# Ledger of designs, part 175: peptides against a protein of PDB entry 5VVV

Target 1, 276 residues: chain A of PDB entry 5VVV
Amino acid sequence: FLCGVVEGFYGRPWVMEQRKELFRRLQKWELNTYLYAPKDDYKHRMFWREMYSVEEAEQLMTLISAAREYEIEFIYAISPGLDITFSNPKEVSTLKRKLDQVSQFGCRSFALLFDDIDHNMCAADKEVFSSFAHAQVSITNEIYQYLGEPETFLFCPTEYCGTFCYPNVSQSPYLRTVGEKLLPGIEVLWTGPKVVSKEIPVESIEEVSKIIKRAPVIWDNIHANDYDQKRLFLGPYKGRSTELIPRLKGVLTNPNCEFEANYVAIHTLATWYKSN
Target 2, 276 residues: chain A of PDB entry 5VVV as posed
Amino acid sequence: FLCGVVEGFYGRPWVMEQRKELFRRLQKWELNTYLYAPKDDYKHRMFWREMYSVEEAEQLMTLISAAREYEIEFIYAISPGLDITFSNPKEVSTLKRKLDQVSQFGCRSFALLFDNIDHNMCAADKEVFSSFAHAQVSITNEIYQYLGEPETFLFCPTEYCGTFCYPNVSQSPYLRTVGEKLLPGIEVLWTGPKVVSKEIPVESIEEVSKIIKRAPVIWDNIHANDYDQKRLFLGPYKGRSTELIPRLKGVLTNPNCEFEANYVAIHTLATWYKSN

## One batch from the design tools (peptide; made by RFdiffusion4, then SolubleMPNN)

Design b2_p24_6_s1 (from b2_p24_6, 12 letters changed)
Fold by OpenDDE base, seed 4:
Parts: sequence; C-alpha cells; structure tokens
Structure b2_p24_6_s1 (fold): chain B 276 residues (1-276), chain A 24 residues (1-24)
Amino acid sequence: as target 1 above (276 residues)
Amino acid sequence: SKLDELLEKYNKSKEAEKKAALAD
C-alpha cells in the first residue's frame, strides 16, 4: 500500500530542505511514499525533454538519497502530455533518455502523468493510434517495459476523476482502453468523484476499479490549495472510509502549497491509514 | 508562450472545477 505525499500542485515547488523534512515526517508517521510531481518544475512538464543540468542532477541525487535514508519510496513523475507526439520514435527516445538520467540518480519508481492536457491528438498520432487513450497506453507500456518493469510505476489518466469521465466512469471509452491495454503492473492514479473530492465513497472506488481492472492509487486533493491560496484547509483527513484501504493500492495526499501548513493533513492521513 | 497560455487555461479550468467541488 502506497501511503504518503504527492508534491503535485501548481505554484512554487518545495525546496530540497522542505522535501527532506517531509521524508523525516513521513518516516516518523510510518508513511512510505513521496511522488515528485511539481507542476512548475520546468523539466517535469513544460520542458520535459530537457535533461537535468549537473547542478539539478546533484540536487535530485541528494533528494533521492535522503528519501532512501528515511525509507521513503521516491517516485519520479514526468508529464510529457502537453506537446509529446506519441507516434514519433524520437519523442519516445527522448522520454527514455530523460528517465534513464533519473534512474542514474538512484530512482527506481516512476510515473507518467497525462493530467491537465488537451484531449486532442495531432494529425500524426491520429494516423497511428485509434484514440488518445491508445497513444498514452502505448507509450506508458513501452516506457514501463524499457525501464525493466519497475516495482512501482504509476499512470495518471487524463480522465483522473469522475467529473472528467465521458460520458461517465463506468462507460468511459478512455478508461476502458486504459483498463484493457495498460499493463497490469502499472498503477492508475485517481482523485475520486471530483478533482477535489470532499468524499470518496466506496462505491465510487468499486466503479472505477472495475473499468480500470485494478485498485487505484488515490491522488487526494482534499488539502490542495493551489487553486485558491487564500484557503488553507487545515481540517483532518475525512470523508474517506477506512473500508477504502483494502480497495486501494495507495493514497498520496496532494497538500497545501505552504509546506508548514501540512502537519494536520499528513498526520491525519497517517492516523487514518493506521486505523485499519 | 502558447504553452504558458495553455497551462494557464488548464490551470484555470482545474481551479474552476476545484472551486466548484468545494462549493458543493
């Protein structure tokens, strides 16, 4: 069971010292996972093709080493979906080289994120792939296999919540394609019925699990505030039955952008996780 | 850039959905 934090918000990323302090807190609370997915890391999303500089590499190596010191699984995410041409072998090769570089930093766990992107394929991709889901699954499977089928590999769908599913979760052709064609060792990220789900009913997890043919990992935006920095949600982790735990592969909270505001968010997640 | 405009558009769309999800 993956339990911990995703740094997955828009706005100023956490500094390396905050991330190290996070790992210490995660270990102390018997949480086990950190997903590196800061939207405003230029080389994570906007410039995903660009290799890390020597200085950036040293920082990431240090961060990954710190995660290991605290027995935290460091998952490196990349979000190529803004401008990748899925059918272009050079793009696939560029993605491979980027993940090879991160693998050299000692990273063993990876994620491909296709959240918050346009649903339209380019003309070249439309000639090769029958749908956007087919293109995403193709590259995700290829990368997963290329990396030697790492123990932890995550996929974030473009339809990552109930409200984004067309026409709905159980009838989504996109999620059906993901469920049917994504390799079984690849985990699927999900935010619940909404992007920010006040509640995640058990029935909603059963519905999505059926179509994706696996238990999801919850990307939980309950404490996210990137959309309204004037709102700090300092409430406990709530609206999630402990009956979800046996039905999930994990829960990763995407908390407030303000690092110091996250004590309650992370601690109450840990309490919830241990209550089962 | 065109990419920044797209990112801003998606962020605003996500923000609008997040705000709606919290208003309910």
Scores: peptide ipSAE 0.032, ipTM 0.616, DockQ to the pose 0.366
Fold by OpenDDE base, seed 2:
Structure b2_p24_6_s1 (fold): chain B 276 residues (1-276), chain A 24 residues (1-24)
Amino acid sequence: as target 1 above (276 residues)
Amino acid sequence: SKLDELLEKYNKSKEAEKKAALAD
């Protein structure tokens, strides 16, 4: 069971010292996972093709080593979906080289994120792939196999919550393609009924699990505040029954952008997880 | 509550962005 934090918000990323302090807190609270997915890290999303510099490499190696010291699984995410051409072998090779570099930093767990992108494929991809889901699954399976089928590999769908599913969760052709064609060793990220779900009913997890043919990992935006800089959500992790735990592969909270605001959010997630 | 209003506003904004991208 993956339980911890995703740094998955828009705006100023956490600094390396905050991330190291997070790992110490996660270990202390018996949480086990950190997903690196900061939207405004240029080499994560906008410039995903760019290799890390020597200085950036040293920082990431130090960060990954710190995660290991605290027994925290460091998952490196990349979001190539803004401008990748899925059918172009050079783009696939560029993505492979980027993940090879991160593997050299000592990373062993990875994620491909296709959240917050357009559903339209370019003309070249439309000639090769029958749908956007087929293109995403193809590259995800190829990268997963290229990396030697790592123990933890995550996929974030473009339809990552109930309100983004067309016509709905149980009838989505996109999620059906993901469920049928995504390799079984790849985990699927899910956010619940909405982008920010006040509640995640058990029945909603049973519905999505049926179509994706696996238990999801929750990307939980309950404490997210990147959409309103005046919001701080200092309340407990709530609106999730403990009956979800046996039906999930994990829960990763995407919390407030303000690192110091997250004590209650993360601690109450840990209490929730240990209550089952 | 003010929190529920902010959550609803954010969800509606992201749903609208997603629907616009699907309509093009």
Scores: peptide ipSAE 0.225, ipTM 0.787, DockQ to the pose 0.045
Fold by OpenDDE base, seed 3:
Structure b2_p24_6_s1 (fold): chain B 276 residues (1-276), chain A 24 residues (1-24)
Amino acid sequence: as target 1 above (276 residues)
Amino acid sequence: SKLDELLEKYNKSKEAEKKAALAD
């Protein structure tokens, strides 16, 4: 069971010292996972093709080593979906080289994120792939196999919540393609019925699990504040029954942008997880 | 850029959904 934090918000990323402090807190609270997915990290999303510099490499190596020291699984995410041509072998090779570099830093766990992107494929991809889901699954399976089928590999769908499913969760052709064609060792991220789910009913997890043919990992935006900088959600982790735990592969909270505001968010998640 | 416009559109959609989820 993956339990911890996703750094997955828009806005200023956390500094390396904050991330190391996070790992210490996660270990102390018996949490085990950190997903590196900061939306405004240029080499994560907008410039995903760009290799890390020597200085950035040293920082990431140090960060990954610190995660290992605290027994925290460091998952490196990349979000190529803004401008990748899925049918172009050069783009696939560029993605492979980027993940090879991160593998050299000692990273063993990875994620491909296709959240917050247009469903429209380019003309070249439309000639090769039957749908956007087919394109995403193809590259995700290829990368997963290329990396030697790592123990932890995550996929974030473009339809990552109930409200983004067309026509709905159980009838989504996109999620059906993901469920049928995504390799079984790849985990699927989900935010619940909404992008920010006030509640995540057990029945809603059973519904999505049936179509994706696996238990999801919750990307939980309950404590996210990237959408309203005037809001600090300092409330406890609520609206999630502990009956979800046996029906999930994990829970990763995407918390407030302000690192120091996240004590309650992360600690109450840890309490919830240990209460089962 | 066309990318920034898409990001803004999706962020606005995501924000609208986030706001709706909180108004409930």
Scores: peptide ipSAE 0.037, ipTM 0.633, DockQ to the pose 0.279
Fold by OpenDDE base, seed 5:
Structure b2_p24_6_s1 (fold): chain B 276 residues (1-276), chain A 24 residues (1-24)
Amino acid sequence: as target 1 above (276 residues)
Amino acid sequence: SKLDELLEKYNKSKEAEKKAALAD
């Protein structure tokens, strides 16, 4: 069971010292996972093709080593979906080289994120793939196999919540393709019925699990505030029954941008996880 | 609550952005 934090917000990323402090807190609270997915890291999303510099490589190696020291699984995410051409072998090769570099930093766990992108394929991809879901699954499976089938590999769908599913969760052709074609060793990220789900009913997890043919990992935006910097949600982790735990592969909280505001969010997640 | 209104506003905004991107 993956339980911890995703750094998945828009705005200023956390500094390396904050991330190391996070790992210390996660270990202390018997949480086990950190997903590196800062939207405004240029080499994570907008410039995903660019290799890390020597200085950036040293920082990431130090960060990954620190995660290991605290027994925290470091998952490196990349978000190529803004401008990747899925049908172009050069794009796939560029993505492979980027993940090879991160593997050399000692990373063993990875994620491909297709959140917050358009559903439209380019003309070249429309000639090769039957749908956007087929394109995403094809590259995700190829990368997963290329990396030697890592023990932890995550996929974030473009339809990552109930309100993004057309016509709905149980009838989504996109999620059906993901469920049928995504390799079984790849985990699927989900935010619940909404982008920010006040409540995640058990029935909603049973519905999505049926179509994706696996238990999801919750990307939980309950404490996220990147969409309204005037909002600090300092409340405890609520609206999630402990009956979700046996029905999930994990829970990763995407918390407030303000690092010091997250004590209650992360501590109450840890209490919730231990209560089952 | 004010929190629920902000959540609803954000979710509706993201849903509208996604619907617009599907219509083009």
Scores: peptide ipSAE 0.216, ipTM 0.788, DockQ to the pose 0.044

Design b2_p24_6_s2 (from b2_p24_6, 13 letters changed)
Fold by OpenDDE base, seed 2:
Structure b2_p24_6_s2 (fold): chain B 276 residues (1-276), chain A 24 residues (1-24)
Amino acid sequence: as target 1 above (276 residues)
Amino acid sequence: SELEELLKKYLESKERYKEAALAD
């Protein structure tokens, strides 16, 4: 069971010292996972093709080593979906080289994220793939196999919550393709009924699990404030029955941008997890 | 430019998320 934090917000990423302090807190609270997915890290999303510099490499190696010291699984995410051409072998090779570099930093767990992108494929991809889901699954499976089938590999669908599913969760052709074609060793991220789910009913997890043919990992935006930084979410982790735990592969909270604001959010997630 | 198009796609993606998050 993956339980911890995803740094998955828009806005200024956390500094290395904040991330190390996070790992210390996660260990202390018996949480086990950190997903590196800062949307405003240039080499994560907008400039996903760019290799890390020597200085950036040293920082990431130090960060990954710190995660290991605190027994936290460091998952490196990349979000190539803004401008990748899925059918272009050069793009696939570029993605492979980027993940090879991160593997050299000592990273062993990875994620491919296709959140918050347009559903329209380019002309070249439309000639090769029957749908956007087929394109995403193809590259994800290829990368997963290329990396030697890591123990932890995550996929974030473009339809990552109930409100993004067409026509709905149980009838989505996109999620059906993901469920049928994504390799079984790849975990699927899910956010619940909404982008910011006040509640995640058990029935909603049973519904999505059926179509994706696996238990999801929750990317939980309950404490996310990047959509309105005038708000700060200081309340406890709530609206999630502990009956979800045996039906999930994990829960990763995407909390407030302000690192210092997240004590209650993360601590109460840990209390929730340990109550099972 | 390619950069301007990429920036546009990034901003559109961010606004799509924000609009959905605020509608919830």
Scores: peptide ipSAE 0.676, ipTM 0.954, DockQ to the pose 0.903
Fold by OpenDDE base, seed 5:
Structure b2_p24_6_s2 (fold): chain B 276 residues (1-276), chain A 24 residues (1-24)
Amino acid sequence: as target 1 above (276 residues)
Amino acid sequence: SELEELLKKYLESKERYKEAALAD
């Protein structure tokens, strides 16, 4: 069971010292996972093709080493979906080289994210792939196999919540393709019925699990505030029955952008996880 | 430019997320 934090918000990323402090807190609270997915890291999303500099490499190596010291699984995410051409072998090779670099930093767990992108494929991809889901699954499976089938590999679908599913969760052709064609060792991220789910009913997890043919990992936006800078979410982790735990592969909270605001959010997630 | 188009796609992505997060 993956339980911890995703740094997955839009806005200024946390500094390396905040991330190290996070690992210490996660270990202290018996949480085990950190997903590196800051939207405003240019080499994560906008410039995903760009290799890390020597200085950035040293920082990431130090961060990954610190995660290992605190027994926290460091998952490196990349979001190529803004402008990748899935059918272009050069794009696939560029993605492989980027993940090879991160593997050299000592990273062993990875994620491919296709959240918040346009559903329309380019003309070249439409000639090769039957749908956007087929294109995403193809590259994800190829990268997963290329990396030697790492123990932890995550996929974030473009339809990552109930409200993004067309026509709905149980009938989504996109999620059906993901469920049928994504390799079984790859985990699927999900935010619940909504982008920001006030509640995640057990029945909603049973519904999505059936179509994706696996238990999801919850990317939980309950404490996310990057969509409204006037809000700060200081309340407890709530609206999730402990009956979800045996039906999930994990829960990763995407909390407030303000690092110091997240004590209650993360601590109450840990209490929830231990209460099962 | 290619950079301006990429920046536009990034901003549209961010607004799509915000609109969905606020509507729910």
Scores: peptide ipSAE 0.668, ipTM 0.953, DockQ to the pose 0.888
Fold by OpenDDE base, seed 4:
Structure b2_p24_6_s2 (fold): chain B 276 residues (1-276), chain A 24 residues (1-24)
Amino acid sequence: as target 1 above (276 residues)
Amino acid sequence: SELEELLKKYLESKERYKEAALAD
């Protein structure tokens, strides 16, 4: 069971010292996972093709080493979906090289994120793939296999919550393709019924699990505030029955952008997780 | 420019998320 934090917000990424402090807190609270997915890391999303500089590499190596020191699984995410051409072998090779570099930093767990992108494929991709889901699954499977089928590999669908599913969760052709074609060893990220799910009913997890043919990892936006800079979510982790735990592969909270605001959020997630 | 188009896509992506997150 993956339990911890995703740094997955829009806004100023946490500094390396904050991330190290996070790992210490996660270990202390018996949480086990950190997903590196800061949307404003330029080399994560906008400039996903760009290799890390020597200085950036040293920082990431140090960060990954710190995660290991605290027995936290460091998952490196990349979000190529803004402008990748899925059918272009050069793009696939570029993605491979980027993940090879991160593998050299000592990273062993990875994620491909296709959240918050346009559903329209370019003309070249339409000639090769029958749908956007087929394109995403194809590259995800190829990368997963190329990396030697790492123990932890995550996929974030474009339809990552109930409200994004067309026509709905159980009938989504996109999620059906994901469920049928995504390799079984790849985990699927999900935010619940909504982008910011106040509640995640058990039935909603059973519904999505059926179509994706696996238990999801919850990307939990309950404490996310990147959509409204005037809000801080200082309340406890709530609206999730502990009956979800046996039905999930994990829970990763995407908390407030303000690092110091997250003590209650993360601590109460840990309490929730241990209450099973 | 290519950079301007990429920045536009990023901003549109961010707004798509924010609009959905605020609609909840």
Scores: peptide ipSAE 0.670, ipTM 0.952, DockQ to the pose 0.922
Fold by OpenDDE base, seed 3:
Structure b2_p24_6_s2 (fold): chain B 276 residues (1-276), chain A 24 residues (1-24)
Amino acid sequence: as target 1 above (276 residues)
Amino acid sequence: SELEELLKKYLESKERYKEAALAD
C-alpha cells in the first residue's frame, strides 16, 4: 500500500530542504511514499525532453538518497503529454533517455502522467493509434518494459476523475482501453469522483476499479489549494472510509502549496491509514 | 513561436484544472 505525499500542485515547487524535512515527517508518521510531480518544474512538464544539468542531477541524487535514508519510496513522475508525438520513435527514445538519466540518480520507481492535457491527437498519431488512450497505453507499456518492469510504476490517465469520464466512469471508452491494454503491473492514479473530491465513496472506487481492472492509487486533492490562492485547507483528512484501504493500491495526498501548512493534512492521513 | 505555443498549452492545462477544481 503506497501512502504519503504527491508534490503535484501548480505553483512554486518545494525546495530540497523542505522535501528532506517531508521525508523525515513521512518516516516518523510511518508513511512510505513521495511522488515527485511538481507541475512548475520545467523539466517535469513543459520541457520534459530536457536532460537535467550536472547541478540539477546532484540535487536530485541527493534528494533520492535522502528518501532512501528515511525509507521513503521516491517515485519520479514525468508529464510529456503537452506536446509529445506518441507515434514518433524519436520522442519515445527521448523519454527513455530522460528516464535513464533519472535511473542513474538511483531512482527505481516512476510515473507517466497524462493529466490536464488536450484529448486531440496530432495527425501522425491518428494514423497509428485508434484513440488517445491507445497512444498513451502504448508508450506507457513500452517505457515500463524498457525500464525492466520496476516494482512501482504509475500511470495518470487524462480521465483521472469521475467528472472527466465520457460519458461516465463505467462506460468510458478511454478508461476501458486503459483497463484492457495497460500492463497489469502498472498502477493507475485516480482523484475520486471529482478533481477535488470532498468524499470518495466505496462504490465509486468499485466502479473505477472494475473498468481499469485494478485497484487505483488515489491522488488526493482534498488539501490542494493551487486552484485558489485564497484557500488554505487546514482541516483533517476526511470523507474517505477506512473501508477504502483494502480496495486501493495507495493514497498520495497532494496538499497545500505552502509546505508549512501541511502538518494536519499529512498527519491525519497517517492516522487514517493506521486505523485499519 | 514554439515556446509561445507550449506556454499557451501549459496555461490552458492549468486553467482547465483550476476550473474543474473550483466546480467541486
Scores: peptide ipSAE 0.670, ipTM 0.951, DockQ to the pose 0.928

Design b2_p24_6_s3 (from b2_p24_6, 14 letters changed)
Fold by OpenDDE base, seed 3:
Structure b2_p24_6_s3 (fold): chain B 276 residues (1-276), chain A 24 residues (1-24)
Amino acid sequence: as target 1 above (276 residues)
Amino acid sequence: SELEELRKKYEESKKRYFEAALAD
């Protein structure tokens, strides 16, 4: 069971010292996972093709080493979906090379994220792939196999919540393709019925699990505040029954942008997880 | 420019998330 934090917000990423402090807190609270997915990290999303500099490499190696020291699984995410051409072998090779570099930093766990992108494929991809889901699954499976089938590999679908599913969760052709074609060792990220789910009913997890043919990992935006900078979400982790735990592969909270505001968010997640 | 188009796609993606996150 993956339980911890995703740094997955829009806005200023946390500094390396904050991330190390996070790992100390995660270990102290018997949480086990950190997903590196800061949307405003240029080399994560907008400039996903760009290799890390020597200085950035040193920082990431130090961060990954610190995660290991605190027994925290460091998952490196990349979000190529803004402008990748899935059918282009050079794009696939560029993605492989980027993930090879991160693997050399000592990273062993990875994620491919296709959140918050347009569903429209380019003309070249439409000639090769039957749908956007087929294109995403193809590259994800290829990368997963190329990396030697790492123990933890995550996929974030474009339809990552109930409100993004067309026509709905149980009938989504996109999620059906993901469920049928995504390799079984790849985990699927999900935010619940909504992007910010006030509640995640058990029935909603059973519904999505059936179509994706696996238990999801919850990317939980309950404490996210990037969408409203006037808001700080200081309340406890709530609206999630502990009956979800046996039906999930994990829960990763995407908390407030302000690192110091997240004590309650992360601590109450840990309490929830231990209450099962 | 390609950079301007990429920035536009980024801002559109961010807006889509923000609008959905604010939806009750």
Scores: peptide ipSAE 0.677, ipTM 0.955, DockQ to the pose 0.882; fails the geometry check
Fold by OpenDDE base, seed 1:
Structure b2_p24_6_s3 (fold): chain B 276 residues (1-276), chain A 24 residues (1-24)
Amino acid sequence: as target 1 above (276 residues)
Amino acid sequence: SELEELRKKYEESKKRYFEAALAD
């Protein structure tokens, strides 16, 4: 069971010292996972093709080593979906080279994210793939196999919550393609019925699990404040029955942008997880 | 420019998320 934090917000990423402090807190609270997915890291999303510099490489190696020291699984995410051409072998090779670099830093766990992108494929991709889901699954499976089928590999669908599913969760052709064609060793990220789910009913997890043919990992936006910087979400982790735990592969909280505001968010997630 | 188009796609991406997050 993956339990911890995703740094997955829009806005100024956390500094390396904050991330190391996070690992210490995660270990202290008996949590086990950190997902590196900062939207405003240029080499994560906008400039996903660019290799890390020598200085950035040293920082990431140090960060990954610190995660290992605190027994935290470090998952590196990349979000190529803004401008990738899925049918272009050069794009696939560029993605492989980027993940090879991160593997050399000592990273063993990875995520490929297709959140918040346009559903329309370019003309070249339409000639090769039957749908956007087919294009995403194809590259995800190829990357997963290329990396030697790592123990932890995550996929974030474009339809990552109930409200993004067309026509709905149980009838989504996109999620059906993901469920049928995504390799079984790849985990699927999900935010619940909504982008920011006040509640995640057990029945909603059973519904999505049926179509994706696996238990999801919850990307939990309950404490996310990037969409409203005038608010801080300081309340406890709530609206998630402990009955969800045996029906999930994990829970990763995407908390407030302000690192110092997240004590209650992370501590109460840990309490919830231990109550099972 | 290619950079301006990429920035536009990024801002549209962010807007999709923000609008959905605020709709609830």
Scores: peptide ipSAE 0.688, ipTM 0.958, DockQ to the pose 0.877
Fold by OpenDDE base, seed 5:
Structure b2_p24_6_s3 (fold): chain B 276 residues (1-276), chain A 24 residues (1-24)
Amino acid sequence: as target 1 above (276 residues)
Amino acid sequence: SELEELRKKYEESKKRYFEAALAD
């Protein structure tokens, strides 16, 4: 069971010292996972093709080493979906080279994210792939196999919540393709019925699990505030029955942008996790 | 430019998320 934090918000990323402090807190609270997915890391999303500089490499190596010191699984995410051409072998090779670099930093767990992108494929991809889901699954499977089938590999679908599913969760052709064609060792990220789910009913997890043919990992936006910087979400982790725990592969909270505001959010997630 | 188009796609991506998150 993956339990911890995803740094997955829009806005100024946390500094390296905040991330190291996070790892100390995660270990203290017996949580085990950190997903590196800051939207405003240019080399994560906007400039995903660009290799890390020597200085950036040293920082990431130090961060990954710190995660290992605190027994936290460091998952590196990349979001190529803004402008990747899935059918272009050069794009696939560029993605491989980027993940090879991160693997050399000592990273062993990875994620491919296709969140918040347009559903339309380019003309070249439409000639090769039957759907956007087929294109995403093809590259994800190829990368997963290329990396030697790492123990933890995550996929974030474009339809990552109930409200993004067309026509709905149980009838989505996109999620059906993901369920049928994504290799079984790859985990699927999900935010619940909504982008910011106030409640995640057990029945909603059973529904999505059936179509994706696996238990999801929850990317939980309950404490996310990047969409409204006038608010801080200081309340407890709630609206999730402990009966979800045996039906999930994990829960990763995407909390407030303000690192110092997240004590209650992360601590109450840990209490929830231990209550099962 | 390619950079301006990429920045536009990024801002559109951010907007999709923000609009959905605020509607919930």
Scores: peptide ipSAE 0.680, ipTM 0.957, DockQ to the pose 0.927
Fold by OpenDDE base, seed 4:
Structure b2_p24_6_s3 (fold): chain B 276 residues (1-276), chain A 24 residues (1-24)
Amino acid sequence: as target 1 above (276 residues)
Amino acid sequence: SELEELRKKYEESKKRYFEAALAD
């Protein structure tokens, strides 16, 4: 069971010292996972093709080493979906080289994220793939296999919540393709019925699990505030029955952008997790 | 420019998320 934090917000990423402090807190609270997915890391999303500089590499190596020191699984995410051409072997090779670089930093767990992108494929991809889901699954499977089938590999679908599913969760052709074609060792990220799910009913997890043919990892936006900088979510982790725990592969909270605001959010997630 | 187009795609991506998150 993956339990911890995803740094997955839009806005200024946490500094390395904050991330190290996070790992210390995660260990202390018996959480086990950190997903590196800051939207405003340019080399994670906008410039996903660009290799890390020597200085950035040193920082990431140090960060990954710190995660290991605190027995926190460091998952490196990349979001190529803004402008990748899935059918272009050069794009695939570029993605491989980027993940090879991160592997050299000592990272062993990875995620491919296709969140918040347009569903339309370019003309070249339409000639090769039957759907956007087929394109995403193809590259995800290829990368997963190329990396030697890492123990932890995550996929974030474009339809990552109930409200993004067309026509709905149980009938989504996109999620059906993901469920049928995504290799079984790849985990699927999900935010619940909504982008920001006030509640995640057990039935909603059973529904999505059926179509994706696996228990999801919750990317939990309950404490996310990147969409409203005037708000801080200082309340406890709530609206999730502990009955979800045996039905999930994990829960990763995407909390407030303000690192200092997240004590209650993360601590109460830990309490929730241990109550099972 | 290619950079301007990429920036536009990023902002559209962010907007898509923000609009959904605020609609909830």
Scores: peptide ipSAE 0.677, ipTM 0.956, DockQ to the pose 0.898

